# Peptides against a protein of PDB entry 9IZ0: the designs that were tried, part 9

Target 1, 345 residues: chain A of PDB entry 9IZ0
Amino acid sequence: ITCLGSNGHTYKQLVKGGNDDLRQDAVMEQVFEQVNGFLRSYRKTSQRNLSMRTYKVIPLALKTGVIEWVQDTIPLGEYLDSAHKVYHPKEWSLSTCRKLIAEKQMEDLETRLKVYDLVCRHYRPVFRHFFLESYADPVQWFTTQTNYARSTAVASVLGHVLGLGDRHGQNILIDKTSGEVIHIDLGIAFEQGKKLPVPECVPFRLTRDVVDGMGITGVEGVFRRCMEFTLETLRREEDSLLSVLEVLRYDPLFSWLISPLRRMKKQKMQLENFNQPESGNITTDASRDPKIQRNNVSGESEAERAILKVRQKLSSTLSVEASVGELIRIAQDPSYLALMFCGWS

## One batch from the design tools (peptide; aimed at target 1 D166 H168 P197)

Design b1_p10_1 (made by RFdiffusion4)
Pose (drawn by RFdiffusion4):
Structure b1_p10_1 (pose): chain A 304 residues (1-257, 299-345), chain P 10 residues (1-10)
Amino acid sequence: ITCLGSNGHTYKQLVKGGNDDLRQDAVMEQVFEQVNGFLRSYRKTSQRNLSMRTYKVIPLALKTGVIEWVQDTIPLGEYLDSAHKVYHPKEWSLSTCRKLIAEKQMEDLETRLKVYDLVCRHYRPVFRHFFLESYADPVQWFTTQTNYARSTAVASVLGHVLGLGDRHGQNILIDKTSGEVIHIDLGIAFEQGKKLPVPECVPFRLTRDVVDGMGITGVEGVFRRCMEFTLETLRREEDSLLSVLEVLRYDPLFSWLGESEAERAILKVRQKLSSTLSVEASVGELIRIAQDPSYLALMFCGWS
Amino acid sequence: PDFPTLNPPS
């Protein structure tokens, strides 16, 4: 539902009748805003203008809340389905990949990796072409590319830290003229998903297409630097963060999918921010664990 | 038993 504005600008409101965890999304957005404040009160984490983008959430009811449909965007999942067909029509469709992996579900590890390798060899990455031929001449394109890289890196690091759940393309919105990413529908949090009926391996969203969209350079450069600066900044302001997560713990609103998984979850948050390992080594291991095909194969259908 | 699930992509 799109309404006008007194200043003359239209605002789009996405109202949902489905039982999306909009309250959890709201509290998570509050945490994200406070993180943006942390990144604001520092030299390195603000020269890059890095921020985990937040979309305003106004949940009137958990089942029937209303959120801000962000200014003109195309979701990642709804995108690069048309781009896949237009750019690579000869290669296989998502139908062949999907249920072919469906045949992979009951198979062993080697079979799962083999079929995944085959399908991934068939379906070359295509998201790299969104930032080309869409935005503007090169300066704006590069600004948009670095904005996407930064925003996705920060969002990914934060999601790994807070154990964010679903990370399909259907839950990622790319801005357009700016390029900052907006994660949507973050209902599953504090390590909720991996432990699904169907298990996962990847800690944060990182497919081949996503790393192809970061530019010619994969996730080694601006992405890694932004991730490691984010990690160090989050560690430096760790006490305030755990304070925020604690106040989340003691209220019965945040979903942590007496004693609760929230305690162990924040302990794992502390471990993830623990200074025992160098931050650079932590970012390196995170990139490796999110990029390796062996982990990617077991994730789920698609996710090429 | 019932457990949380993800929404599969379409």

Design b1_p10_1_s1 (made by RFdiffusion4, then SolubleMPNN; from b1_p10_1, 6 letters changed)
Fold by OpenDDE base, seed 5:
Structure b1_p10_1_s1 (fold): chain B 345 residues (1-345), chain A 10 residues (1-10)
Amino acid sequence: as target 1 above (345 residues)
Amino acid sequence: EELPVLKPPP
């Protein structure tokens, strides 16, 4: 919808209705605004304008809400698919690569690594071209690439700490003006991505294209340093962050668990991307509501476990540099990336 | 200390 504001400006808004609970997105955006407060208060992060980019979410009912339309953005995955066809027209299609990874999803790690490496040889990164195409001025090019590396660093630390899942290329927007990343669809948090049919085993998205966008220094430049400053800030503000999360423990409307419906929808979308529509009317008689044995693991006990995991991720047992170094290593490790779902690469 | 009350979005 398009709304006329009281200020005379027109605002495009997405009205989302259906089975998607926008309350989780709205709560996560409020957590990001609190974290942005901490990043503004600390000199090392404030001097670099480090922030998690946010967007407005207004839940209207249990299954209905209004989302701000983030202007001047493109999904990372949409850009990468188009750019790869232009820059590497002789390489494999994204559909071919996804098919090969999926065909081996149930195989051992060694087989999955061989297929992942094969796909990597036939599908090279292209995201550096986003900055080269979009910014003819060298100062704008450098500034936007720097903003990209900074925003990706903040999102990577915060995404790890809060256990954000489902970080596929359609859930990461690139701001065409600033080069910053905007994370959308926050309905998989607090490590619920590990409960997906294909478990998420990396701390955040740091695929070859995500690194290629950082320029010649890759992770060893602005990105690593901004991760370190972000994690240092979050460790200093641990009690403040945990106090914000503790408010959610007593919110009867907040779900610390992935809904079975959302899990099934993700599973179905993962399966439908493999079947070209051969027209077979499978009337799935949806009339058997599986009596989901509500294992009444009290919502409070799942909230407590989530808060404990956040605390563990903020532990000062390792230096900031050592912790960031390990996170970057794991996020890029082929032995983890080869275990991800076919649409991750 | 007023805990930062996560206000439901307006």
Scores: peptide ipSAE 0.011, ipTM 0.456, DockQ to the pose 0.025
OpenDDE base, seeds 1, 2, 3, 4: peptide ipSAE 0.000, 0.010, 0.000, 0.008; ipTM 0.378, 0.462, 0.371, 0.456

Design b1_p10_1_s2 (made by RFdiffusion4, then SolubleMPNN; from b1_p10_1, 4 letters changed)
Fold by OpenDDE base, seed 1:
Structure b1_p10_1_s2 (fold): chain B 345 residues (1-345), chain A 10 residues (1-10)
Amino acid sequence: as target 1 above (345 residues)
Amino acid sequence: PVLPTLTPPK
């Protein structure tokens, strides 16, 4: 929808209706705003203007709300699909790559690694071209690529600490003006991505195209150092961050668990992306919505476990450099990426 | 900054 603001400006708004709990998105955006406060207070992060880009979410009901349309953005996955066709027109389509990975989903790790490597050889990174195409001025090119690496570093640390899931290329927007990343659809948090039909096993998205956008230094430049400064800030502000999460523990409307319905919908969307439309009228009579009595006792125990996991991820047992080094290693490990739905781009 | 109240177009 397009709305007229009280300031006389027109705003595009996305109305989401259905099983997506926009309250989860609104709560995660509030957590990001608090974290942005910590990043502004700490010299090492403030001097680099480190922030998580936020968007406005207005929940109207338990399953309905208005989301700010982030202007001048493109989904990472949309850019990558279009750019790959331009720069590598003789390579495999994204649909071919998806099919080959899915056909091997039930196979052993060795077979899945061989198929992942094969897909990677036939679907090469292109995301560096976003910055080369969009910014003819070398200063703007360097600035926007730096902003991308910085914003990706902040989002990677926060994504790990908060256990953000469903970080596919359609849930990551690129700002065409700043080069910054905007993470959307925050309804999978606190490691609930591990409960998906294809479990998420990486701490954040650091695929070959995500790295290609960082330029010639890859992860070893601005990205690594900005992850370190972000994690150092979050460790310093651990008690403040945990206090923000404790407020959510007492919110009776906050869901610490992925709903069975949202899990099933994501499972169907994963399966339907593989079936060509054979016109089989399987009227699955979805009429039996079992009134799952939310046992309130299970919600508090899951909130406590989620907060404990956040505390564990902020532990100073390892140095900031060692912790970031291990996170970067795991996020790029082919043994994890080969298990993902789309780990190659 | 106060968020502008979004009114649906009449």
Scores: peptide ipSAE 0.000, ipTM 0.428, DockQ to the pose 0.022
OpenDDE base, seeds 2, 3, 4, 5: peptide ipSAE 0.000, 0.000, 0.000, 0.000; ipTM 0.415, 0.409, 0.436, 0.418

Design b1_p10_1_s3 (made by RFdiffusion4, then SolubleMPNN; from b1_p10_1, 8 letters changed)
Fold by OpenDDE base, seed 5:
Structure b1_p10_1_s3 (fold): chain B 345 residues (1-345), chain A 10 residues (1-10)
Amino acid sequence: as target 1 above (345 residues)
Amino acid sequence: EVLPVRKLPP
């Protein structure tokens, strides 16, 4: 819809009527606004304009709301699918790659690694071309690629600390004006991605295309240093961040758990959208969620476990450099990436 | 009806 504001400006808005509770997204966006306060207060992060890009979410009813339409954006997965067809027209289709990974999902790690390597040899990174195509001026190209590496570093640290899941290419938008990343659909948080039918086992998305967008230095430049400064800021503000999360512990509106039905639906929808190439808006009417009596006691115990896990991730037992080094290693490790859901990579 | 989103403290 398009709304006329009281200021005379027109605003495009997305009306969502799906089964996802937009209150989770609205709460996570408020946590990001608080973290952006910490990033502005600390010299090492403020001098680099480090921030998590946010969007406005207005929940209107159970399972309905209005979301800000982020202007001048494209989903990462949409760009990558189009760019692979242009730059590597003789390579395998994304559909062939996902099929081969899915066929081996129940096999051992050695078999899954062999298939992952085979797919990687027939589906090469292309995301560097986003910056080369979009920015003819060398200063704009360098500035935008730097903004991408900075925003990806902030999102990677926050995504790890808050345990954000479901970070597939359709849930990451690229701002075509700034090169910044915008994370959407925040309904899998606090390590609930480990409870999916295929568990998530990486700390954040650092796939070959995510790295290719960082340019010639890959992770060994702006990205690594901005992860370090972001983690240093979050460790300094640990008590402030935990106090923000404790407000959510006693919020009866916040869901710390992904329901078993929603777990199955998230990965099933990714497989169904894969088998049908072109049909808009399947409103899948899931009109029978059984009234699970929310035992308030179970929600509080899950919130406590989530907050303890955030505190553990902010631990100063390792240096910032050692902690970031290990996170980058794990996020790129083929032995972890080969275990991910076929629709994720 | 707008669902109450708990405003986090500033």
Scores: peptide ipSAE 0.034, ipTM 0.710, DockQ to the pose 0.029
OpenDDE base, seeds 1, 2, 3, 4: peptide ipSAE 0.007, 0.008, 0.027, 0.010; ipTM 0.444, 0.481, 0.691, 0.499

Design b1_p10_1_s4 (made by RFdiffusion4, then SolubleMPNN; from b1_p10_1, 6 letters changed)
Fold by OpenDDE base, seed 3:
Structure b1_p10_1_s4 (fold): chain B 345 residues (1-345), chain A 10 residues (1-10)
Amino acid sequence: as target 1 above (345 residues)
Amino acid sequence: PVYPTRKLPK
């Protein structure tokens, strides 16, 4: 839909209906706005304009809501799929790469690593070209690439701390004006990605293309330093952040657990990327909403475990530099990336 | 363009 704002601007909005609980997204956006307050208050982060890019989510009902359409954006995956065909036309198709990884999904780590390495040799990163194509002026190019590295660093720290899952290339938007990342579909948080049919085992998305967009310095430049400053800010504001999350403990509408329906949808999408589109109208008559008696007692215990896990991730036991170094290592480790679902890499 | 919040398969 298109709405006319009171400011005379027209806003495109996505009306989402059906099986996606937009309350999860709305709550996570509220957490991001609070974190953006902390980032603005701290000198090291404010001097760099570090923020998590947010979008407006208005839940209208249990399964319906309005999402802001961020103008001038492209999904990371959509750009990469198009750019790879242009810059590497002799390499494997994304569908071939996904098929090969997926065929080995049930195999051992050694076999999965061999396939991941093989795919990596036949599907090279291209995301640096986004900045080179979009910004002919060297100052604009440098500024937007810097904004990308900064926003990716903030999103990586927050994504780890809050345990954001489902960070595939379609759930990450690139702002074509600023180079900043916008994370969407926030309905998998607090490490519920580990409960997916293919468990998510990386702290955030730091694939070869995500690194390639950072330019020549890769992770060792602006990205690492901005992760460090972001984590330092979150450690400083731990009690404030935990107080925001405690409000969610008492929200009966917030789900600390991945819904069985979301798990099944993810399983289907992970499987449908294998099969050619058989045009089978599986009208899954979703008519029997099983009254999931959310035992309130189970929700509080899961919230408490989630908050405890956030506190553990903010622990000052390791230096900020050591903690960031480990996160960057794990997020890029082939032994973890090869275990991800076929559409991750 | 649909914000690719996962297209539910129709």
Scores: peptide ipSAE 0.019, ipTM 0.577, DockQ to the pose 0.066
OpenDDE base, seeds 1, 2, 4, 5: peptide ipSAE 0.008, 0.009, 0.011, 0.010; ipTM 0.526, 0.530, 0.542, 0.528; seed 4 fails the geometry check

Design b1_p10_2 (made by RFdiffusion4)
Pose (drawn by RFdiffusion4):
Structure b1_p10_2 (pose): chain A 304 residues (1-257, 299-345), chain P 10 residues (1-10)
Amino acid sequence: ITCLGSNGHTYKQLVKGGNDDLRQDAVMEQVFEQVNGFLRSYRKTSQRNLSMRTYKVIPLALKTGVIEWVQDTIPLGEYLDSAHKVYHPKEWSLSTCRKLIAEKQMEDLETRLKVYDLVCRHYRPVFRHFFLESYADPVQWFTTQTNYARSTAVASVLGHVLGLGDRHGQNILIDKTSGEVIHIDLGIAFEQGKKLPVPECVPFRLTRDVVDGMGITGVEGVFRRCMEFTLETLRREEDSLLSVLEVLRYDPLFSWLGESEAERAILKVRQKLSSTLSVEASVGELIRIAQDPSYLALMFCGWS
Amino acid sequence: TALAEEYFHL
């Protein structure tokens, strides 16, 4: 539902009747805003203008809340389906990949990796082409690319820290003229998903297409640097963060999918921010564990 | 199952 504005600008409101965890999304957005404040009160984490982008959430009811449909965007999942066909029509479709993996579900590890390797060989990455031929001449394109890299890196590090759940393309919105990513529908949090009926391996969203969209350079450069600066800044301001997560713990609103998984979840948050390992080594291990095909194969259908 | 379906947008 799109309404005009007194200043003359239209605002789009996405109202959902489905039982999306909009209250959890709201509290998570509050945490994200406070993180943006942390990144604001620091030299390195603000020269890059890095921020985990937040979209305003106004949940009138958990089942029937209303959120801000962000200014003109194309979701990642709804995108690169058309781009896949247009750019690579000869290669296989999503239908061959999907249920072919469906055949992979009951198979052993080697079979799962083999079929995944085959399908991934068939379907070359295509998201790299969105930032080309869409935005503008090169300066704006590069600004948009670095904005995407920064925002996705920060969102990913924060999701790994807070154990964010579903990370399909259907839950990612790319801005357009700016390039900052907006994660949507973050209902599953504090390590809720891996432990699904169907298990996962990847801690944060990192497919081949996503790393292809970061530019010619994969996730080694601006992405890693932004991730590591985010990790160090989050560690420096760890006490305030755990204070925020504690106040989340003691209220019965945040979903942690007497004693609760929230305690262990924040302990794992502390471990993830623990200074025992160098931050650079932590970012390196995170990139490796999110990029390796062995982990990616077991994730789920698609996710090329 | 319902959680997986919801998660995987099935």

Design b1_p10_2_s1 (made by RFdiffusion4, then SolubleMPNN; from b1_p10_2, 5 letters changed)
Fold by OpenDDE base, seed 3:
Structure b1_p10_2_s1 (fold): chain B 345 residues (1-345), chain A 10 residues (1-10)
Amino acid sequence: as target 1 above (345 residues)
Amino acid sequence: LELAKKYYHL
């Protein structure tokens, strides 16, 4: 829909109806707004304007809401598919790569690593071209690439801490004006992605294309340092962050449990959003969700376990540098990326 | 170098 604002501007809005609970997205956006407060309070993070980009989510009902359409954005996956066809027209198609990975999904890790390596050799990173083609001025190019690396670092730390898991390229928007990343569809949090039929094994998305967008320094530049400053800030504000999450423990509307059917459907939609060309009305057949009696006791126990995991991730047992180093290592490990639906791009 | 100082705070 398009709405005229009281300021005279027209805003596109996505009305989402179906089996997704936009209250989870709205709650995660509120958590990000609080974290952005923490990031503004500390010199190391405020001086770099570190923030998680947020979007407005208005839940209208249990399964219906309005999402802000973020202007001047493109999905990372849409850009990468287009750019790969332009810059590497002799390489394999994204559909060919997906098919080869899917055909080996039930095979052993060694076989999956071999096919992942084969795909990686025939599908090279292109995301550096986003910055090179979008910004003719060297200062704008450097500024936007720096904003991308900073924004990705904040999102990576928050993604790990809040257990958002692997964010596929359709759930990451790139702001074409700033170079910042915007994470959308936050319906999998607190490591619930590890409970999918194909588990999310990475702490955040740090694929070859995500790294290629960081420029010549890759992860060893702005990205690593901004992850460190973000994690340092979150460790200092641990009690404040946990207090925000404790409110969600007692929110009867927040779903700490993904139903097996919703897990399968989300994973199938992740697979299908990869396989559809741009022209298909998603008529989501309104299959009547069986009344899941929320045993409140099971939700509270999952919330407590989720908060405990957040506390464990904020532990000062390892230095900030060591913790960030290990996260970057795991997020780039081929042994995890080869297990993902799209770990190569 | 000045951009690097401004962005890295080195």
Scores: peptide ipSAE 0.013, ipTM 0.432, DockQ to the pose 0.015
OpenDDE base, seeds 1, 2, 4, 5: peptide ipSAE 0.012, 0.010, 0.015, 0.005; ipTM 0.403, 0.387, 0.433, 0.390; seed 4 fails the geometry check

Design b1_p10_2_s2 (made by RFdiffusion4, then SolubleMPNN; from b1_p10_2, 6 letters changed)
Fold by OpenDDE base, seed 3:
Structure b1_p10_2_s2 (fold): chain B 345 residues (1-345), chain A 10 residues (1-10)
Amino acid sequence: as target 1 above (345 residues)
Amino acid sequence: DELAKKYLGL
């Protein structure tokens, strides 16, 4: 929809209806605003303008709401598919790569690694070109690439700490003006992504293309240092962050569990991206709720486990540098990336 | 809607 604001400006808004609960997204955006408060309070993070980019989500009813249209953005996955066709026209298509990975989804790790390495050789990173194409001025180029590395670092730490799953290239927007990342569709949190048909095995997305956007220094530049400063800030504000999450424990609108419908939808999306649309109106009458034995893990017990995992991730048992080093290692490990739906880009 | 696909990763 398009709305005229009281300021005379016209705003595009996405109305989401039918099957998607936006309350989860709205709550995660509130957590990010609190974290942004912490990042502004500390000199090391404030001097770098470290923040999680947020967007407005207004839940209107069960399964209906309004989402802010983030202007001047492109999905990372949309850019990468387009750019790869331009810069590497002799390499494999995204569809070919997806197909090969899916055909081996049920195979052993060794077989999946061989296919991942094969895909990686035929689908090279291109995300560096986003900055080179978009910014003719060297100062703007450097600023936007720096903002990308900074925002990706914040999102990576928060993604790990809050257990944000489903961080595929369509759930990450790139701001064409600032170079910052915006994470959308936040309905998989607190490691519920590990319960997907294709589990998220990495703490955050740090694929070859995500690293390629950081320029010549890759992860060893601005990114690592900004992860360290972000994690240092979150460790200092542990009690404040846990207090915010404890309020969500008692929010009857917040779901600590991935809904069966959302799980099935994500499963279908993973499968339908393999088949060209043969035009079949499958009106799936959603009226057969399979009696999935709800193991009566009370939503409270899952909330407590989620908060405990956040506390464990904020533990000072390892230095900030050691913790960030291990997170970066795991996030780039081919043995985890080969298990993902799209770990090569 | 292609815009809903954009926001959902569809």
Scores: peptide ipSAE 0.008, ipTM 0.462, DockQ to the pose 0.163
OpenDDE base, seeds 1, 2, 4, 5: peptide ipSAE 0.000, 0.000, 0.000, 0.005; ipTM 0.407, 0.404, 0.413, 0.375

Design b1_p10_2_s3 (made by RFdiffusion4, then SolubleMPNN; from b1_p10_2, 5 letters changed)
Fold by OpenDDE base, seed 1:
Structure b1_p10_2_s3 (fold): chain B 345 residues (1-345), chain A 10 residues (1-10)
Amino acid sequence: as target 1 above (345 residues)
Amino acid sequence: EELAKKYLHL
């Protein structure tokens, strides 16, 4: 929809309705705004303008609301699909790569690693070209690439700490003006991605293309240092962050659990968007809605487990540098990436 | 759409 604001400007807005609980997005955006407060208060993060990019979410009912349309953005996955066709027209299509990974999804780790490595050889990173194409001025190029590495570092730490899942290329927007990342569809948080039919095993998205966008230094430049400063800030503000999350424990409308139906639909819809309709009647009689008596006791116990897991991720048992080093290692490890859902790669 | 028009006092 397009709305006329009280200031006389027209704003495009996305009305989302039906199956998605926009309250989870609205709550996560509120948490990000509080974290942005901590990042502004700490010298090492404020001097670098470190922030999580946010968007406005107005929940109107349990499954309907309005989302701010972030202007001048592109989904990372949309850019990458287009750029791979331009820069590597002789390489495999994204659909071919996803098909090969999906065909081996039930195989052992060794077989999945061989297929992942094969796909990686036939599908090379291209995300460096986003900055080279969009910013002909060297100062703008350097600034936007730096903003990308900074925003990706903040989102990676915060996404790990809050257990943010479903970080496929369509759920990450790139701002064409600033080079910053915007994370959307926040409905998988607090490690609920591990409860998907194909579990999410990485702490955040750090694929070869995500690294390629950081330029020649990759993860060892601005990205690593900004992850360290962000984690140092979150450890310092642990009690403040946990207090914000504790308020959510008492929100009777916040779902700490993904419903079994939503789990099945998210990964199934990602597969069905790739198959053109050739007719095969699989009548699975899904007409038994089990009246899930929401035992309120189960929701409180899941909130407590989520908060405890956030506290554990903020533990000072390891140095900031050691913790960031481990996160960066795990997020890039082929043994974890090869286990991911084919639509995530 | 009508519900969105009613709650967006932005």
Scores: peptide ipSAE 0.000, ipTM 0.312, DockQ to the pose 0.029
OpenDDE base, seeds 2, 3, 4, 5: peptide ipSAE 0.000, 0.000, 0.000, 0.000; ipTM 0.337, 0.374, 0.363, 0.303

Design b1_p10_2_s4 (made by RFdiffusion4, then SolubleMPNN; from b1_p10_2, 5 letters changed)
Fold by OpenDDE base, seed 3:
Structure b1_p10_2_s4 (fold): chain B 345 residues (1-345), chain A 10 residues (1-10)
Amino acid sequence: as target 1 above (345 residues)
Amino acid sequence: EELAKKYYHL
């Protein structure tokens, strides 16, 4: 829909209906606004304007809501698919890469690593070109690439701490004006992505293209330092963050578990991204809502486990530098990336 | 459709 605001500006909005609950997205956006408060309170983070980019989500009903259309943005995966065709026209198509990975999905880790390496050799990173082609002015180029590395660092720490899964290229938007990342579709949180048919094995998305966008320093520049400052801030505000999450424990609208329907939909989307689009109108007659008896007792136990995992991730047992170093290592490990449906880009 | 693709990979 398009709405005229009281300020005379026209706002494009997404009205979503169907089987997806937007209340999780709305709650995660509220958590990000609180974290943005913490990031503004500390000199190391505020001097760098570190923030998680947010968007407005208004749930209207159990399965209906309005989402802000983030202007001047492109999905990372849409840019990358287009850029690979331009900059590497002799390399494999995204569909070829996806097919080869899917054909080996049920194989052992060694076989999956071999096909992942093969795909990586035939599908090289291109995300550096986003900054080079979008910004002719060197100051604007440097500023936007820096903003990308900063925003990706904040999103990576928050993604790890809050256990955000399903962080594929189409649920990461790039702001074409600022270079900042915007994470969308936040309905997989608190490590529920590990319960997907293709489990989320990485703490956050740090694929070769995500790193290529950081420029010549890759992860060892602005990105690592901004992850460190973000994690330092979250450790200082641990009790404040946990208090915000405890409110969600008692929110009857929040689901600590991925719904069976959302799991099936994500499974189907993962499989359809590997099979060519045969135009089959599958009218899913969605007319039988199984009364999800929310056993409140199971929800509270999962909330408590989720909060405990957040606390464990904020532990000061390791230095901030050591913790960030290990997260960056795991997020780039081919043994985890080869297990993802799109770990090469 | 395009909007649903942006948010949901449809």
Scores: peptide ipSAE 0.007, ipTM 0.469, DockQ to the pose 0.131
OpenDDE base, seeds 1, 2, 4, 5: peptide ipSAE 0.000, 0.000, 0.005, 0.000; ipTM 0.387, 0.332, 0.367, 0.322

